# Ledger of designs, part 65: peptides against a protein of PDB entry 3T7K

Target 1, 248 residues: chain A of PDB entry 3T7K
Amino acid sequence: KAEKILARFNELPNYDLKAVCTGCFHDGFNEVDIEILNQLGIKIFDNIKETDKLNCIFAPKILRTEKFLKSLSFEPLKFALKPEFIIDLLKQIHSKKDKLSQININLFDYEINGINESIISKTKLPTKVFERANIRCINLVNDIPGGVDTIGSVLKAHGIEKINVLRSKKCTFEDIIPNDVSKQENGGIFKYVLIVTKASQVKKFTKLINDRDKNETILIVEWNWCVESIFHLNVDFTSKKNVLYQKK

## One batch from the design tools (peptide; aimed at target 1 H26 T65 K67 T150)

Design b2_p28_5_s1 (made by RFdiffusion4, then SolubleMPNN; from b2_p28_5, 8 letters changed)
Fold by OpenDDE base, seed 5:
Structure b2_p28_5_s1 (fold): chain B 248 residues (1-248), chain A 28 residues (1-28)
Amino acid sequence: as target 1 above (248 residues)
Amino acid sequence: MELTYEEAEEEAKKLSEEVKKKYEEAMK
């Protein structure tokens, strides 16, 4: 059926998209539409797997979802597109009225607002954002919204190698892991990096660390600090936004 | 106020429903 529908076009574009969706198409597509999209070089995956070499995200706007955040770790992310791309494309293809010999949908017209070329270009870098920031090992509180698995997965996608989950109420100093990074010339190295959810945790962890490991560098941040870093594909250590405690 | 992760997922769900409507309308 898809072949018959597409037969009216003399030439078919190859968009070469391997995509996931967030905030759109949660129910998927019908079989015919999937076939059509496939013939146009558009493959939509349900989940993110590294082996799939994903290069595209469909979303109505910038979202703080797992899929969206992880899409910024694609190597590279080639396109961040609004779902209207798919809708308009399929609409044009199914249209019987238009004696269109060619599909006239330009992918660049459907870019997600706020995902600019600068962001896209950074996804071509050989390193991940937290790797560049010398953050490889972090401590994450167990009561983080979204859960440690999801949050941890996002962080790992962006270059964090080790995530230590802290049970906030029972945690001792011995449970806190250091950020074991070799001294690189560029960027501040924090010995202890923690993601927390509340002020009481800041007080607790700062006390634990300062009592046992005096004069060490500490960075305690909120999840939003990570999100902002991901959205910019850069860690700004000069910003105090979403930083709860910093000791240099 | 910056959305929590849970709020972000809920937002995405709502947006997905809107997109679904657009898709359905386009296929009529």
Scores: peptide ipSAE 0.608, ipTM 0.940, DockQ to the pose 0.929
OpenDDE base, seeds 1, 2, 3, 4: peptide ipSAE 0.608, 0.607, 0.607, 0.606; ipTM 0.941, 0.940, 0.940, 0.940

Design b2_p28_5_s2 (made by RFdiffusion4, then SolubleMPNN; from b2_p28_5, 9 letters changed)
Fold by OpenDDE base, seed 5:
Structure b2_p28_5_s2 (fold): chain B 248 residues (1-248), chain A 28 residues (1-28)
Amino acid sequence: as target 1 above (248 residues)
Amino acid sequence: SMLTYEEAEKLAEELSKEVKEKYEKAME
């Protein structure tokens, strides 16, 4: 059926998109539309796997979902597109009125607002955002919204190698892991990096660390600090936004 | 206030429904 529908076109574009969707098409597509998209070089995956070499995200806008955040770790992210690209494309293909010799849909007309070329270009860098920031090992509280697995997965996608989950009520100093990184020329290095959810946790962890390991560097942040870093593909250590405690 | 992760996922579901409606309308 897809072949018959597409036979009316003399030339088919190859968009070469390997994509995931967030905030759109959660129910998927019918079999015919999937086949049409495949013939046009558009493959949509349900989940992110490194082996699939994903290069595209479909979303109506910038979202703080797992898929969107991870898409910024693609190597590279070639396109961040609004779902209207697919809608308009399929609409044109299914239209019986005009014998269109060619599909006339330009990807650049469907860019997600706020994802500019500067962001896209940073996805071509050989390093990940947290790797560049000298953040290798972090401590994550177990009561983080979204769950430690999802949040941890996003952080790992962006270059964090080790995530230590802290049980906030029972943890001791011995449970806190240091950020074991070599000093690099660019960026700050913090011995202890923690993502927390509550002010009480800040008080607890600062006390534990300062009592046992005096004069060490500490960075305690909210999840939003990570999100902002991902959205910019850069860690700004000069900003106090979403930083709960910092000791240099 | 910045959306929590859970709020972001909920928003994504809502947006997906809106997109579905647009898609269905376009295919009519």
Scores: peptide ipSAE 0.585, ipTM 0.934, DockQ to the pose 0.904
OpenDDE base, seeds 1, 2, 3, 4: peptide ipSAE 0.585, 0.584, 0.585, 0.584; ipTM 0.934, 0.934, 0.934, 0.933; seed 3 fails the geometry check

Design b2_p28_5_s3 (made by RFdiffusion4, then SolubleMPNN; from b2_p28_5, 9 letters changed)
Fold by OpenDDE base, seed 1:
Structure b2_p28_5_s3 (fold): chain B 248 residues (1-248), chain A 28 residues (1-28)
Amino acid sequence: as target 1 above (248 residues)
Amino acid sequence: SMLTYEEAEEEAKKLSKEVEEKYKKAMS
């Protein structure tokens, strides 16, 4: 069926997209449309796997979902596109009215607002955002919304190597892991990095660390600090936004 | 206010339904 539909076109584009979707196409596509998309070089995957060499995300706008956040770790992310690309493409293909000899859809017309070339270019960097920021080991509270597995997975995709889960009510100083990074000459390294959800946790962890290790550097942030860092593919240590406690 | 992860997932679900409606309409 797809071949018959596409036979009216003299030339078919190859978009070379390996994509995931978030905030769109949850119910998927019909079999014919999947086949059409495949013939046009558009492959849509249900989940993110490194082996699939994903290069595209479909979303209606910037989202804070696992898939969207992880898409910014693609190597590289070539395109961040609105779902209207697929809709308009399929609409044109299924149209019986126009003797269209060619498919005339430009990918650049469907870019997600706020994902600019500057962001795309940073996905070509050989390092991940938290790696560049010298954050390799973090402490994560167990009561974080979304769960430690999902949040941890996003953070790992962006260069965090080790995630230590803290049981906020029962943890001691010995449960807190240091950020084990080699001293780079020109970058501030925080010995203790923590992601927390509550002010009470800030008080607890600052006390635990300061009582046992008085002269060490501490960074305590909210999840939104991580999200903003991912969206910009840069950690801004000069910003106090979403920083709950900082000791340099 | 910045969305929590859970709020973000809920937003995505809502938006997904809207896109699905557009898709169905376009294919009708």
Scores: peptide ipSAE 0.578, ipTM 0.935, DockQ to the pose 0.884
OpenDDE base, seeds 2, 3, 4, 5: peptide ipSAE 0.576, 0.576, 0.575, 0.574; ipTM 0.935, 0.935, 0.934, 0.934

Design b2_p28_5_s4 (made by RFdiffusion4, then SolubleMPNN; from b2_p28_5, 10 letters changed)
Fold by OpenDDE base, seed 4:
Structure b2_p28_5_s4 (fold): chain B 248 residues (1-248), chain A 28 residues (1-28)
Amino acid sequence: as target 1 above (248 residues)
Amino acid sequence: MELTFEEAEEEARKLSKEVEERYKKAME
């Protein structure tokens, strides 16, 4: 039992991690290791639930997976760690070599490259990234890779309140919803925000909007625009990267 | 080229297998 294994240590750390994994440990852990991790204050969950108060992500690197993207919405994300943390930890614990009185593994040594304190600090903000960017309602084309449900779930985790799914081939102007946010003095608000996959969709939607609601602000982006915004926990409206159409 | 969502998920699956192998070896 885990207790017997851990009994050799005088002091056990409490890491206080509530974590999900992506790009690692898909098959999970054996029962003993799970128990060991639990005794060390490391709880690994299969799925993201708000009620679990998740604060950690394990991944070998920055990934564009649902779990990774959503982890950046944790409140806060305390740690983004490489799976080697767990592996090394368990190695030390299972080591038959003599009198290790203490587990000497520092979480900070296992940070995922590219997730720095600046990013972590932003997860402590009371608002989500798209909320801060005054993007509340978006239009999403139905043919988006990954599916509207997954993409929508990620976007909602990051502050999008309403996701309108557009049938790209059949949609009309009336199907497009406005981004209904109160005008803030210092931030550009786009009336129409759309995530599309093809240039033809840009042409279609720009025409529909411009013909029916002339001179309104429009932002049409690719999914990668959202991803980059999430990874930085900041929307950069000055960047043209992954922006397909912008009308201020 | 930036990975699509589907490509990212596939990458994650591949990486997971690699990590799993390392984990199994470590526990042997």
Scores: peptide ipSAE 0.624, ipTM 0.941, DockQ to the pose 0.853
OpenDDE base, seeds 1, 2, 3, 5: peptide ipSAE 0.623, 0.622, 0.622, 0.623; ipTM 0.942, 0.941, 0.941, 0.941

Design b2_p28_6 (made by RFdiffusion4)
Pose (drawn by RFdiffusion4):
Formats: C-alpha cells, sequence, structure tokens
Structure b2_p28_6 (pose): chain A 234 residues (1-94, 102-181, 189-248), chain P 28 residues (1-28)
C-alpha cells in the first residue's frame, strides 16, 4: 500500500535517520506514513536504547525532556530537526526534495552537535564520576539518574536527605572529592557540616540540577561559572 | 487524547512549568 504511494517516484532518498521524537509525535503516525518513512531510511524509536545508535532527534525546540537531554549523548548526534521536516516530507509524498538543512532546531548549532563525536562524555571530561543525589530531586532519581549516566556519570548514590549520615556519602573517585546534587539550602548546611566534621581538608562541590542541565546543553562543564553552584570548597 | 496528555505530562516532568504548559497547550 505504501509501496503504491511510492511507486509514483523515480527514486527515493535515503535520509538515514534513527530518531526519537520529544515534544512531538507522541504515539506514531498512521501505518502508511510509518512504512513510507522506513522506505526513505527514516526509523523512529519509542525510547532511547544505546544499541540502536540513534543519530537524530525531532523536537520543536530545545527541551528539557529526558529524550532531548539524552540525545546530546548520541554517538554521534547528527541531526536535531524540527518536526516540520517529517511534516513537509509526508505532505510532498502524498520528485522528493525535502532537505536536512532547512529544519534546524534553533539554538543547537554545529559547534554543539559536533561535541557529540568527542570520545568522552561531558561529565567524564569534567572528572565528575561518582555523585550523590538527594532523593527529593524533581523528576525523580531514576530519570535524572538515567540522564546523568548517559552523560558519563558511573555511580549515582541516592541520599535520603533527612536521614543520611556521612558514611552514606560516596566520594567522587576517578578534582572534587565530594559532589552532591541538591534541592534545598537546608541540605547544603547538613552536608557541608557532615563532610567538614569528618573530612575537613577535602574538596566539595554542591550544585543544583540546573547546573547539570546547563552543562549538557553546552556539552561542557564550566567550572568558572557560579551559576547554580550552591557551595564549593577547592 | 487523554492517554497522549498523560504521556506528555510524564515526558515533561523535567521541564519548567512554562514549557510543560506550552506543550500541553500546543497539543490541545
Amino acid sequence: KAEKILARFNELPNYDLKAVCTGCFHDGFNEVDIEILNQLGIKIFDNIKETDKLNCIFAPKILRTEKFLKSLSFEPLKFALKPEFIIDLLKQIHQININLFDYEINGINESIISKTKLPTKVFERANIRCINLVNDIPGGVDTIGSVLKAHGIEKINVLRSKKCTFEDIIPNDVIFKYVLIVTKASQVKKFTKLINDRDKNETILIVEWNWCVESIFHLNVDFTSKKNVLYQKK
Amino acid sequence: SDEILEKIEEETKLMTEEEKEELLEDFE
């Protein structure tokens, strides 16, 4: 059936996209539209799996979804495209000349896309390997944890902030000895006291979740930035 | 539509409230 629709074309381009959509196409399209996309070398997965080697993201804009943040750890991310690409493409299909250049997500330029080819992840480059994360983090630890691991963090230690003792805190073994992601000023006081009591001469970095988000959007951890840094001892 | 709204609300849990409302409004 989709072949009949496509039988009217002399030649079909191979867009070679393995993509997820975020902020768009939250189910699929109709079955015909889906089979057409595959015939054009466009495959859209429901969720991100490391072994599918996704290279593309469809999104109306830069978004803070788990999908958009994880797309910045594709190996490599080749295309970040507005959903209008698929829309214009299916409109024409129903010769094919829709191109991959008229549909960039504004704010995601080549300089950032290119960093996804780097042989390291953003937090791996920053020597942030093992972190502690408060259990009350917005988005929940499982998701924020998945995003941070997708960006080079190996160990996520979750702290029940009200209950945790110093012994629960894991060092950042790879440089900050202790890295914590927190929500409340009430947590900054408790943690700096605990660590200063028990490991006075060591280094500490305490940041908000937004510090990690900015680092991912830039694919760089800027240690000279005070933005979203709640406490540091270096 | 209700199922897609639930998926969008779940998807947007890491987003600012403004961005979440914008995506829900666009979908509606």

Design b2_p28_6_s1 (made by RFdiffusion4, then SolubleMPNN; from b2_p28_6, 12 letters changed)
Fold by OpenDDE base, seed 3:
Structure b2_p28_6_s1 (fold): chain B 248 residues (1-248), chain A 28 residues (1-28)
Amino acid sequence: as target 1 above (248 residues)
Amino acid sequence: KEKILEKIEKETVLESEEEKQELIDEFK
């Protein structure tokens, strides 16, 4: 059926998209439309898997969803597109009136606002954002909104190797893991990195660490610190935004 | 409708409540 629909076009583009969707197309696509998209080099996946070599995200705007945040870890992310790309494409293909010899839809007209070439270019780097920042082992409080599994999965996609979950009420100093990274000269290395949700946790963890390891470096941040770092694909250690405690 | 909302809610778990609501409203 898709072949018959596409037969009216003399030339078909190959968009070469391996994509996931977030905040759009919740009902999915019918079988014919999936086949059409496949013939145009557009493959849509339900979930993110590294083996699929995903290069595209469809979303109406910048979102803080797991899929969107992880899409910025694609190697590379080639396109971040609005769902209107697919909508307009399918509309044009299904249109009986247009003696269109060619599909006239340009990917560049459907870019998500705020995902610019500067961001896209950083996805071509051989390292992940937190890896570049010398953050490989973190401590995460168990009461984080979104859950430790989801948050942890996003952080791992961006280069964090080990996530230690802290039980905020019962944890001791011995439960806190160090960020075991070799001292690189040009980046602030923090021995202890923690993501917390409450001011009381900051007080607790700073006390625990300072009482036992008084001279050690500490970074305590909110989840928003991670999100901003991901959205920029850069960690700005000069910014105090979303930093709750810092000891260099 | 309920299944769609559940799916949206699951995907938007990391969003603020405001952003989540905006997404839900866009697909209603």
Scores: peptide ipSAE 0.026, ipTM 0.649, DockQ to the pose 0.919
OpenDDE base, seeds 1, 2, 4, 5: peptide ipSAE 0.025, 0.026, 0.026, 0.024; ipTM 0.647, 0.652, 0.647, 0.648

Design b2_p28_6_s2 (made by RFdiffusion4, then SolubleMPNN; from b2_p28_6, 11 letters changed)
Fold by OpenDDE base, seed 4:
Structure b2_p28_6_s2 (fold): chain B 248 residues (1-248), chain A 28 residues (1-28)
Amino acid sequence: as target 1 above (248 residues)
Amino acid sequence: KEEILKKIEKETVLESEEEKQELIEEFL
């Protein structure tokens, strides 16, 4: 059926998109539309897998969903597009009234606001955002909203190698792992990096660390600190926003 | 409606409550 629909066009674009969707297309696509999109070089996947070499995200705006946050770790992210791209494309293709010999839809007209070329360019870097920031091993409290598995998966996608889950009520100093990163001469390395949810956890962990390892560097942040770092594909250590405790 | 809501809620796990609500209102 798709071939018959597309046969009216003299030339078909190849968009070369391997995409996931978030915050849109909850009902999916019918079989004919999937076939149409596939013939135009648009493949939509249900889940993120590294093997699929995903290069695109569809979303109405910047979202803090797992899929959106992970899309910024694609190698590279080529396009972050509004769902209207697919809607308008399919609408044009199914239109019987338009004597269009060609599909006239430009991807660049459908960019998600706030995902600019500066962000896209950073996804071409060989390193991930937290790797560039010398954050490879973190401590994560077990009561984090969204769950440790989801949060951990996002953080790993962005270059965190090891996630240590802390039982906030029962943990001791021995349960806290150091951020084992080779000292680069010019970069502030925090020996202990923690993501916490409550001020009481800050007091607890700062006490535990300072009592046992008094002279070490500590960074304690909220999840929002990670989110902002991901959205900018850059860690700003000069910002105090979402930083709960810092000891250099 | 309920199935769509559950799907949206599941996907928006990392959103703020305000953003989740906005997203739910936009698509439901």
Scores: peptide ipSAE 0.024, ipTM 0.645, DockQ to the pose 0.899
OpenDDE base, seeds 1, 2, 3, 5: peptide ipSAE 0.023, 0.022, 0.021, 0.024; ipTM 0.642, 0.639, 0.578, 0.646

Design b2_p28_6_s3 (made by RFdiffusion4, then SolubleMPNN; from b2_p28_6, 9 letters changed)
Fold by OpenDDE base, seed 2:
Structure b2_p28_6_s3 (fold): chain B 248 residues (1-248), chain A 28 residues (1-28)
Amino acid sequence: as target 1 above (248 residues)
Amino acid sequence: MEKIKEKILEETKLESEEEKEELLKEFE
């Protein structure tokens, strides 16, 4: 069926997209449309797997979904596109209007607002955003909204190797892991990095660390600090936004 | 419709409440 529909075109583009969708196409696609998209070099996957070598995301805008955040870790992310690309494409293909010799849809016209070439270019870097920031091991409170598994998965996709989950109410100093990064001579490496949700946790962990490991460097942030770092594919240590406690 | 709503809610668990509501309205 798809072949018959596409036969009216003299030339078919190959978009070479391996994509996931977030915030759109919740109903999926019918079999004919999937086949059409496949013939145009557009493969849509349900979930993110490293083996699939995903290079594209469809979303209506910048989202904080797991899929969107992880898409910024693709190697590289080639395109971040609005769902209207698919909608307009399929609409044009299903249109009974006369022999359209060519599909006239440009990917660049459907870019998600706020995902610019600067962001896309950073996805070509050999390192991940937190790796570049010398954040390898973090402590994460167990009561974080969204769950430690989802958040942990996103953080790992962006270069964090070890996630230590802290039981916020029962945690002791011995439960806190150091960010085991070899002291690079010129970079402010934080020995302890923590993601917390409450001011009470800041007070608790700051006290525990300062009482037992005096004069060590500490970074305590909110989840939003991580999100902003991902959205920019850069950690700005000069910004106090979403930083709850910092000791250099 | 209920299954779709559940899927949306699960996918948007990291979104703000405002954003979740906005995304849900598009399907109502």
Scores: peptide ipSAE 0.295, ipTM 0.840, DockQ to the pose 0.862
OpenDDE base, seeds 1, 3, 4, 5: peptide ipSAE 0.287, 0.292, 0.290, 0.288; ipTM 0.837, 0.838, 0.834, 0.837

Design b2_p28_6_s4 (made by RFdiffusion4, then SolubleMPNN; from b2_p28_6, 9 letters changed)
Fold by OpenDDE base, seed 2:
Structure b2_p28_6_s4 (fold): chain B 248 residues (1-248), chain A 28 residues (1-28)
Amino acid sequence: as target 1 above (248 residues)
Amino acid sequence: KEEILKKIKEETKLMSEEEKKELIEEFL
């Protein structure tokens, strides 16, 4: 069926997209449309796997979904596109009107607002955003909304190697792991990095650390600090936004 | 319909309640 539909075009584009969808196409695609997309070099996957070499995300806008956040770790992310690209493409293909000799859909017309070339270019870097920020090991509270597995998976995709889950009510100083990075000469490395949800946790962890490891550097942030860092593919240590405690 | 709602709920677990509401309103 797909071949018969596409036979009316003299030339077919090859978009070379390996994509996931988030916040769109919850119903999926019918078999004919999947085959049409495949013939156009558009392959849509249900889940993110590194082996699939994904290069595209479909979403209506920037979203705080696991898929969207992880898409910014693709190597590279080539395109972040609105679902209207697929909708308009399929609509044009299914249109019985004029013998369209060519498919006239430009990918660049469907870019997600806020995902600019500066962001895309950073996905070509050999390092991940938290790796560049000298954040290798973090402490994460166990009661974080969204769950430690999902958040941990996103953070790992962005260069955090070790995630230590803290039982917020029961943890001691010995449960807190240091950010084990070699002191680079020119960068403020935080010895302790923590993601927390409550002010009471800030008070607890700052006390535990300061009482046992005096004068060490501490960074305590909200999840939103990580999200903003991912969305920009850059950590801004000058910003106090979503920073709950900082000791240099 | 129920399967779609389950997918939306799973995808929105990292969103604020406001962001979830906005997204749901766009799909309803």
Scores: peptide ipSAE 0.342, ipTM 0.883, DockQ to the pose 0.815
OpenDDE base, seeds 1, 3, 4, 5: peptide ipSAE 0.337, 0.338, 0.338, 0.339; ipTM 0.881, 0.881, 0.882, 0.882

Design b2_p28_7 (made by RFdiffusion4)
Pose (drawn by RFdiffusion4):
Structure b2_p28_7 (pose): chain A 234 residues (1-94, 102-181, 189-248), chain P 28 residues (1-28)
Amino acid sequence: KAEKILARFNELPNYDLKAVCTGCFHDGFNEVDIEILNQLGIKIFDNIKETDKLNCIFAPKILRTEKFLKSLSFEPLKFALKPEFIIDLLKQIHQININLFDYEINGINESIISKTKLPTKVFERANIRCINLVNDIPGGVDTIGSVLKAHGIEKINVLRSKKCTFEDIIPNDVIFKYVLIVTKASQVKKFTKLINDRDKNETILIVEWNWCVESIFHLNVDFTSKKNVLYQKK
Amino acid sequence: LEEEIEELHEETGIPKDTLKEELKLAKE
């Protein structure tokens, strides 16, 4: 059936996209539209799996969804495209000349896309390997944890902020000895006291979640930035 | 964030509750 639709075309391009959509196409399209996309070398997965080697993201804009943040750890991310690409493409299908250059997500330029080819992850480059994360983090620890691990963090230690003792805190073994992601000023005081009491001469970095988000969007951890840094001892 | 959810809903037609869940990482 989709072949009949496509039988009208002399030649079909191979867009070679393995993509997820975020902020768009939240189910699929109709079955015909889907089979057409595959015939054009466009495959859209429901969720991100490391072994599918996704290279593309469809999104109306830069978004703070788990999918958009994880797309910045594709190996490599080749295309970040507005949904209008698929829309214009299917509109024409129903010769094919829709191109991969008229549909960039504004704010995601080549300089950033290109960093996804780097042989390291953003937090791996920043020597942030093992972190502590408060249990009350917005988005929940499982998701924020998945995003941070997708960006080079190996160990996520979750702290029940009200209950945790110093012994619960894991060092950042790879440089900051202790890295914590927190929500409340009430947590900054408790943690700096605990660590300063028990490991006075060591280094500490305490940041908000937004510090990690900015680092991902830039694919760079800027240690000279005070933005979203709640406490540091270096 | 609520404005962004409204804008995304108008553009994509995605239910707002789905977008709230999807954009939950934007909350503080």

Design b2_p28_7_s1 (made by RFdiffusion4, then SolubleMPNN; from b2_p28_7, 11 letters changed)
Fold by OpenDDE base, seed 2:
Structure b2_p28_7_s1 (fold): chain B 248 residues (1-248), chain A 28 residues (1-28)
Amino acid sequence: as target 1 above (248 residues)
Amino acid sequence: LEELIKELHEETGIPEEVLRKELSLSEK
């Protein structure tokens, strides 16, 4: 059926998209439309897997979903597109009125606002955002909204190798792991990096660390600090936004 | 926005209140 629909076009574009969707297309696509998209070089996946070499995300805007945050770790992210790209494309293809010899849809007209060429270019870097920031091992409180698995998965996609989950009410100093990175001269390396949800946790962890390891560097942040770092594909250590405690 | 929150809740299982907070922060 898809072949018959597409036969009216003299030439078909190959968009070369391997995509996931977030905040759109919840009902999925019918079999005919999936076949049409596949013939146009558009493959939509339900989940993110490294083996699929995903290069695209569909979303109505910048979102804080797991899929959106992980899409910024694609190698590279080639396109971040609004769902209207697919809608208009399928509409044009199914249109009987337009004697179109060619599909006239440009990907660049459907870019998600705020995902610019600077962001796309950073996804071509050989390193991940937290790797570049010398953050390899973190401590994450267990009561974080969104859950430790989802947040941990996003952080790992962005270069964090080890996530230590802290039981906020029961943890001791011995439960806190150091960020084991070699001291490079020019980068502020924090020995202890923690993501917390409450001011009481800041007080607890700062006391535990300072009482046992008095002279060490500490970074305590909110989840929003990580999100902002991901959205910019850069860690700004000069910003105090979403930083709850910092000791250099 | 509320439709988007509902859709995201259904897709992700994230509570609507959390989504509302997250999305409201992204619009600022």
Scores: peptide ipSAE 0.032, ipTM 0.511, DockQ to the pose 0.163
OpenDDE base, seeds 1, 3, 4, 5: peptide ipSAE 0.028, 0.029, 0.023, 0.027; ipTM 0.561, 0.611, 0.500, 0.606

Design b2_p28_7_s2 (made by RFdiffusion4, then SolubleMPNN; from b2_p28_7, 10 letters changed)
Fold by OpenDDE base, seed 2:
Structure b2_p28_7_s2 (fold): chain B 248 residues (1-248), chain A 28 residues (1-28)
Amino acid sequence: as target 1 above (248 residues)
Amino acid sequence: LDELIDELHEETGIPKEVLEKELALSKK
């Protein structure tokens, strides 16, 4: 069926998209439309796997979903597109108006607002955002909204190698792991990096660390600090936004 | 491209040579 529909076009574009969707296309696509998209070089995957070499995200806007956050770790993210790209493309293809010898849909007309060329370019870097920030090992509280698995998966996608889950009510100093990064002379390396949800956790962890490992560097942030860092593909250590405690 | 490389270098501290290589490879 797809071949018959596409036969009216003299030349088919190859968009070369390997994509996931978030916040759109919950019902998926029918078999004909999937086949059409595949013939146009558009492959939509249900889940993110590194082996699939994903290069595209479909979303109506910037979202805080696992898929969207992980899409910014693609190597590279080539396109972040609105679902209207697919909608308009399929609409044009299914159109009975004989006058269309060519598919005339430009990818650039469907860019997600706020994902600019600078962001796309940063996804081409050989390093991940937290790697560039010298954050390799973090402590994550177990009561984080969204769950430690989802949050941890996003953080790992962005260059965090080790995630230590802290049982907020039962943890001791010995449960807190250091951020094992070789002291680069010029980099603000924090020995202890923690993601917390509550002010009481800040008080607890700062006390535990300061009592046992005095004068060490500490960074305690909210999840929103990580999200903002991901959305910018840069860690701004000058910003106090979403930073709960910092000791240099 | 040069402006972008400069911006990325300033933001990330990644050497310009590395940025040039990585960004150039992505345009092919």
Scores: peptide ipSAE 0.026, ipTM 0.522, DockQ to the pose 0.018
OpenDDE base, seeds 1, 3, 4, 5: peptide ipSAE 0.026, 0.025, 0.029, 0.019; ipTM 0.493, 0.526, 0.510, 0.456; seeds 1, 4 fail the geometry check

